# Designs tried in a protein design run: peptides against a protein of PDB entry 3OGK. Part 225

Target 1, 307 residues: chain A of PDB entry 3OGK
Amino acid sequence: ATPDRLSRRFPNLRSLKLKGKPRAAMFNLIPENWGGYVTPWVTEISNNLRQLKSVHFRRMIVSDLDLDRLAKARADDLETLKLDKCSGFTTDGLLSIVTHCRKIKTLLMEESSFSEKDGKWLHELAQHNTSLEVLNFYMTEFAKISPKDLETIARNCRSLVSVKVGDFEILELVGFFKAAANLEEFCGGSLNEDIGMPEKYMNLVFPRKLCRLGLSYMGPNEMPILFPFAAQIRKLDLLYALLETEDHCTLIQKCPNLEVLETRNVIGDRGLEVLAQYCKQLKRLRIERGADEQGMEDEEGLVSQRG

## One batch from the design tools (peptide; made by RFdiffusion4, then SolubleMPNN)

Design b1_p28_6_s1 (from b1_p28_6, 13 letters changed)
Fold by OpenDDE base, seed 2:
Structure b1_p28_6_s1 (fold): chain B 307 residues (1-307), chain A 28 residues (1-28)
Amino acid sequence: as target 1 above (307 residues)
Amino acid sequence: SMKMPVLTFERLEDGSEVVRVDEPLPEP
């Protein structure tokens, strides 16, 4: 269906999700430039989809001009923008979105590739938005954004429940965690072990409602910071944790209410046994292969336990 | 020729419409 056919058929469309590149493109089986440009869709949204409040682009090419046009066309009616594994834009495009869409509730750019010009987009979001519920730039590289702007967002956005970030030093987010009183989910950051300061992270205070968590580079020395609220944890993302099999066993035993676990094959059979023993509410398990096992076939074993 | 994307349509309980558009795989 062309964009024009979509608007004619669904003039009252509220949510649009576009998926461009197939998953196989991740393995260089398809040319990098193969993938839909959002431009014709943004044109159609601007002209004919006046009730559209949610836009999700997945694996699409998105330019700053596309973002600017979308921002101006939807303005405060835009509640959700997800740039999921997209490319082709800069932080100028993000700035346009947050400048014009001041009531945006969900802003996602997870795994997107972009050119970073400055941190103004996050600053503008911090200064003018009070509606934000979900902010997600997980698995992105920002060097010019300020953790203080993230703290300001947490202070001003009372409905902020999920935040996923890139490689911020976790200690720089202390102010953010203190301000984010309703935060339920946090992923990302960077834990940096200091042999001279083994207790570097022991004084971290997490939001009281935090129950979905993924800390990047969390090792066995940092893992104890979760123990005070481990019984509250419902989702763990351990894909980027530095935990061995025994560490997994230790943590899992402390999380009896765990519903979702995402981890690497390092969990092993022993970790799976412990998981089955202690986590009776488990709904989803994702195990990815670690980088070290080059040889075996990528069976994405989505074990959906239909209990 | 713009390859016709595969359109997935979902109508929510509140009467809102959600459309998912997947681009077809290149024909080998």
Scores: peptide ipSAE 0.064, ipTM 0.536, DockQ to the pose 0.044
Fold by OpenDDE base, seed 5:
Structure b1_p28_6_s1 (fold): chain B 307 residues (1-307), chain A 28 residues (1-28)
Amino acid sequence: as target 1 above (307 residues)
Amino acid sequence: SMKMPVLTFERLEDGSEVVRVDEPLPEP
């Protein structure tokens, strides 16, 4: 459907999702330039979709100019922007979004590829936003953003419930976790083993409502930090954890209320047995192949339990 | 509040376009 037909057919559209590449297409198998450009759609949004409050671009090419146009056209009416596996923009585009859309509630750029100019976008968000509920830049590479701005966001945005980040050292997020009193979901960060300090992370205090969690690079030495609240965990993302089969068994046994597990094939048959035994509330299991098994076809076995 | 349906425009590998109404995932 052409953009120009969209506004004529749906003049009161509030939520738009655009997919530039097929859902089944692995990002690595399709050339970056094969994605659809959002420009024609942003033009249509800007001119004719005056009630649009939610935009989701998936596997699209998005320029800074596109983001600037969208930001200015929708301003404080924009509640949700998801740049899901997008490319072609810089942090200047993100700065435009957070500068003009000061009431944004959901900002996602998960798995997007971009050029990082500076950390100003996160600083601007921290200084002016009080509406944020979801912030997600999981599986992105930021080197110029400040964990202090993330703490400020947590302090100012009392409705903040889900935060997914890149490779922040978890100890730098202590202030963030203390401020994020209503946080229910956290993914990302970086746990860095210190052979000389095995208890480096034992004093981490997580938000009391935290029930959906994925800590990157969590090994068996760090895993005990979850034990005090393991019974309240509903979702675990172990895709980037450094847990072996027996570590999975140990953790799963402590999570009787687990509803969603995402992990790698390292869980093995033994881990699946333990999961079946202890996790009676399980609704979704995702098992990905580890990096070492790159040769076999990615059967994303979404085992939906047919209840 | 019933989340409004999401209108999805999808470009397929063959260059064709599919329009569908996606129901918002229930908030966990």
Scores: peptide ipSAE 0.076, ipTM 0.688, DockQ to the pose 0.030
Fold by OpenDDE base, seed 4:
Structure b1_p28_6_s1 (fold): chain B 307 residues (1-307), chain A 28 residues (1-28)
Amino acid sequence: as target 1 above (307 residues)
Amino acid sequence: SMKMPVLTFERLEDGSEVVRVDEPLPEP
């Protein structure tokens, strides 16, 4: 059975979220030959789902043609596009999205794999969008996009609250941080140790409302840049930080209002003890195993409040 | 084991509908 049954059953569908490659036809709504391609869904969206504002594909195959069709079909009605761990597209597909969907509020490509042709998609977004609230290409490899376009987005999009990026040199984002006055969340970038300039990042000025943060490759020498506002940090992503157990202890002690911590097993038992002692508002703890430890899935340690 | 995706349907207060197709998390 085809996605057409979905539109007939749910004519007022505003949000569609598809997670994973369906291995079996689910309730006869997904074609057996769908194979994780979004194409059948994009066809249905284009033809019949006229109220759809939000599209979230997770672990799907998405082509440039799919993105182009989606973009043209939804145009300024598309508010959210999330390509979460998707593959099969190029930056041409992204260009089509930002060209046609000028009122998009959320654009996510986190952990997606794609062929990068150019940086035009980010430039087009910078030139025409004023509605963007969330931009997320965390854990992606963009080499051809300009930090100036990101700065332009920050200037033009007054509601921009969350930005997650790939491996931009953090000093190239100084202009972005100055422009992003309402930014609450930033993840990504690249901190590069320079033995000749140990304090090269000390003058980095973060947005005043920043409370959710993850700086990639942050070592113990760079960690002090957080100390001036550590008390306002509510979420910390240390997954890609270069911190040892003792560094974790030092940082955690500075973050008494921490609600969410994402880190690696390097935090150790000592880091967890310090976390329990100093972070009384902690709601979520995610500990990932380092690359060397194969097997364990994200144990969301539900901190059971033993009352 | 082929985990069947979970389809979640939600009706919003404005009468709009949300459909979610989720892969079930691996049971620990």
Scores: peptide ipSAE 0.060, ipTM 0.554, DockQ to the pose 0.053
Fold by OpenDDE base, seed 1:
Structure b1_p28_6_s1 (fold): chain B 307 residues (1-307), chain A 28 residues (1-28)
Amino acid sequence: as target 1 above (307 residues)
Amino acid sequence: SMKMPVLTFERLEDGSEVVRVDEPLPEP
């Protein structure tokens, strides 16, 4: 069915999810010839879908013009925008969204590829939004955004419950964690080992309600920072952790209320046995296959190609 | 060629309408 057929049948549509077909390619790069353009849908949304509150594009080509048109057409009525594994836009498109959609509650761009021009989009969001509940730019590369804007968002958005970020140094997020009093989920950041300061992260204070987390580059030396609240952890993302099999066993034993685990095959049979023994509430298990080195190289390669 | 997406329609309890669109692979 075409966009025009959709609007004719569902003029009061509140939620739209568009999916491009899954790519077999590891790099999630949507070829320009893949034909998954959102443009005809954005045109139809702008003209005929006046009650649309939630938009989810998955594996679609999205231009800055598409984002600008969507932003202006929906304005403060847009509550959710998810750019899930999308490509073709820049931070100017994000700026348009946050400028015009000041009551947005969910903004996601996880695994999207884009050109970064500046950090203005996050600053604008920090200055004007008080409605944000979910912010997710996990597995993206932003070099020009400020951790101070994240802190401002946390202070101003009292309903903020989930934040997933790129490679911010975790120590730069201390102010953010202090401000984010209702935060339940955090993923991303960067833990950087310092042989001269092995305890540099030990004084890190997490939000009291935090129960879903994934810390990028967390090694066995940093893992103890989770132990004070490991019993309240319900979801753990270890895809980007630097943990060996025995480290997995150590951490899992401390998480008896774990419901969701996402990890790599380094967990091994031993880790799975420990998981079965200690995590009786487990509902979902994701194990990514690959050489641990290849997974990190592919991520570093993805990072280097986005920059 | 206008790709004909596969549309799944869902009506929620609050009377809101949700549409899921799966785009077909471009034909080679």
Scores: peptide ipSAE 0.025, ipTM 0.566, DockQ to the pose 0.038

Design b1_p28_6_s2 (from b1_p28_6, 15 letters changed)
Fold by OpenDDE base, seed 3:
Structure b1_p28_6_s2 (fold): chain B 307 residues (1-307), chain A 28 residues (1-28)
Amino acid sequence: as target 1 above (307 residues)
Amino acid sequence: MEKMPVLEYERLEDGSEVVRENVPLPEP
């Protein structure tokens, strides 16, 4: 279907998801610029899809002009924007989105590649949004955004339930965690070992409802910060944790209500045995090969444990 | 077989309908 065919067939479309590049593009089997421009779709959205409230672009090329057009066309009617593994935009495009779409509930840029000009987009979001439920810029490199703006968002957005961030120092997020009273999911941040202050994270207070978690660079010395609430953890993202096999075993034993685990092959057979023994509610397991293993990355063995 | 581009739709009129189509994505 062309964009015009879409609008003719579904004039009252509420949600649109576009998947541009096949997974094979990750292996350089397909040119990076293959077929994935959102421009003609954004034009059609702007002209003819006036009921559209949710947009998900996956592995597409998105320009600042595309984002600006989308923002102005949908304004406060836009509830969800997901730029999932997209490229071609800058933070100016994000600024346009948050400036014009003040009632946005979900904003995702996970694994997107962009040029960072400034942190104004997050500041603008903090100043004007009270509707945000999901904020996700996991596996991105924002260096110019402020943790204080994230705290302001948490204070103002009472329905904020999921936040995934880049490499913020976790101690800079103390104010955010205190403000985010309804937060159920947090991923990202950066835990930095300090030999001179081994207990620097032990007093970290997490939101009381937190049950889905992934702390980047969490090692065995930091892992104990989870133990007080490990029994309420339902999802763990350990892809970027610095845990060995034995550390996995230790943590898994403390998470009897774990439903989803995402980790690396370092879990090993022993970790899988422990998982089977202690995590009877497990629904999904994702094991990735470590970056250092020369093997083909994409054998994401989705081991569905058929219970 | 390489996964073709996919369009996924949700429609609320006369009942919530989700339509999935494999379509080529246009170039600008």
Scores: peptide ipSAE 0.115, ipTM 0.609, DockQ to the pose 0.044; fails the geometry check
Fold by OpenDDE base, seed 4:
Structure b1_p28_6_s2 (fold): chain B 307 residues (1-307), chain A 28 residues (1-28)
Amino acid sequence: as target 1 above (307 residues)
Amino acid sequence: MEKMPVLEYERLEDGSEVVRENVPLPEP
């Protein structure tokens, strides 16, 4: 469907999701431009989709000009923007979005590739947004954003429930966690083992409602920080954890209310047995192959427990 | 959160286009 056909058919469209490259597209075999440019869609959104509140671009090329046009066209009507595995923009485009869309509730850039010019976009978001519910820049490389702005967002956005970040040092997020009183989900960060300071993270205080968690680079030495609230954990993302099979078993046994587990093949048969034994509420299991086997297809093993 | 229908547009490698109307399940 061309953009014009879409607007004619659905003039009152509130939510749009555009998918470019298919999942199976090995990054190296598909030209970078194959995902398609969002430009014609943004033009159509701007002109004809006046009720659009949610935009999700997946694996598409998005320019700063596209983001600027979208931002100005939808302004405070834009509630959700997801740049999911997109490329072609800079932080200037993000700045335009947060400047013009001050009531945005969901902002996602997960796995997007972009040029980082500065951290102004997060600062602007912190200064002017009070509506944010979901912030997700998981698996991105931001080096110029401030954890203080994230703390300010947590303080100002009372409905903030989910935050996923890149490789922030977790200790820099102490202020954020203290401010994020309603946070239910956190993923990302960076746990950096210090052999000289084994207690480095032991005093980390998590939000009381936290039940969905994924800490990057969490090893067996850091894992105990979860134990005080392990019984309330409903989702674990262990894709970037540094846990062995036995560590998985230890953690899983402490999470009887676990509903979603995402992990690597390191869980092994033993870990799966423990999971089946202790996690009776499990609804979804995702097992990815480790980095060494990245060449083979993501078998999303939907283990449907047919009882 | 009101379950608003999501229109999904997918462009396939062969140039074919798929339009799907999905009601997103509430994220657990």
Scores: peptide ipSAE 0.136, ipTM 0.686, DockQ to the pose 0.030; fails the geometry check
Fold by OpenDDE base, seed 2:
Structure b1_p28_6_s2 (fold): chain B 307 residues (1-307), chain A 28 residues (1-28)
Amino acid sequence: as target 1 above (307 residues)
Amino acid sequence: MEKMPVLEYERLEDGSEVVRENVPLPEP
């Protein structure tokens, strides 16, 4: 089998990344059956890859049994688990991972599809982990996890530098931001406009080292919360922001050290001109088409300025 | 051509080696 051939060739393998079949359409959710099954690989990891520290499954089918087997086989030797656009598991599988892999440094579930049973996995992680550096469940839907557990993780994990979350109300994360003293990257949350309270978010305090940011549903009224530290921003994710062209221009002018921008075509030619004028350190630009313009062909214009 | 699954591995021999092999994943 392919897994057996890998372990025989590389018995001391430290890092493994498996990529399932690519999805046909960029905008469609990956059907659950488009990925390969990880089961034969987990079996091989358990039996023969005893030095494996990092596992990355991309677009794979992963069951709770697979996660349980992996967790028990690697235990505290597992430093990185990435379930990147995976499907087939529940939060019980995540609970097994965090219960057995107590020294995990990177846990990613970004864009994965799963069944949510409870919030116990995040609670268990909060109670027992002190090693976490990266937590990423961006573009996922968790309704049963507690923001208090995120705060506990931030307090206990001194090396925590990157956190990406789903649609938490950003005000519920105030305690988390206060505790996350070394946080450099944050993505996700939910900004909810309140006409009766226009300054709802003005007192939001971000971690002092924050330089990579993406706030979901950030509009022009919320954008000023970034201005006090805009000069230290190196990466912006505006894909899920509610900014128009002029708002982009306003924000970009305040970010002279911007290195990476991810945004939608709403930036327009004017926004690109402002970007070129004010952001001389820009290394990467990603522009996606908005959902409303889906009628025109998906030309992802990756403008890589290779200087 | 359907892009086949890609296997990427990192091995510590005389340093960190990242090996990329285009190997088909086993089908169930």
Scores: peptide ipSAE 0.093, ipTM 0.590, DockQ to the pose 0.044; fails the geometry check
Fold by OpenDDE base, seed 1:
Structure b1_p28_6_s2 (fold): chain B 307 residues (1-307), chain A 28 residues (1-28)
Amino acid sequence: as target 1 above (307 residues)
Amino acid sequence: MEKMPVLEYERLEDGSEVVRENVPLPEP
């Protein structure tokens, strides 16, 4: 089998990344016989890959049993686990990972689908981990986790530099932002417009080193919260912002050091002109189609501006 | 074309080596 061949060829393997089929094929009837299961790989990792520190599963089926086996096999030697667009597990699997892998530095579940049983996994992580550098559950739905546990993680993990979350109310994360003194990247949260309180978010204090940002549901009324540090912004994720073309132009003009922009087609030609005019350090641009254009696959159009 | 599963891995012998192979995933 392919796993056995890998371990025999590379017994001292330290990093493994497995990429399954495109996600569109996973939402359709995954043929039961599709080789997208991590189980045989986890078995091989557990038995023969004793130096493995980093595991990245992309578009794979992962069970709680797989996570439990991986956790116990690698324990504190596991530094990175990325469940990127994976499915098939519950929060019990996550609990096993954080319980057994107490020195994990990177934990990612971005765009993964799972069954949420409780918030214990985040609580356990908060109680025992001091090594975390990257926590990412962006584009996930957790209803049972506590923002207080996130604050505790920020307080205890001095090397925490990147955090991406689901739909936490941003005001519930004030304590987290205060504790996360070394945070450079934040994505997610939820900004909820209140017509009766237009300045609801104006007093938000972000970490001083914050330079990579994506606030979900940020509209033109909330956008001014970025202006005090817009010149420090190196990356913007506007995929889930509620900004129109002119709002994009306004924000982009304030971000002269922008290196990475991810946005929707609402930026338009006008926004692209403004981007070209004001953002001379831009290295990467990603433009996605809006929700109404359901049809076309995520072509990662790396528009390399070859001048 | 169904994108075949891709295996990417890093090996440390006398240094950090990253090898990328198109390896079919095992059948469940």
Scores: peptide ipSAE 0.107, ipTM 0.597, DockQ to the pose 0.046; fails the geometry check

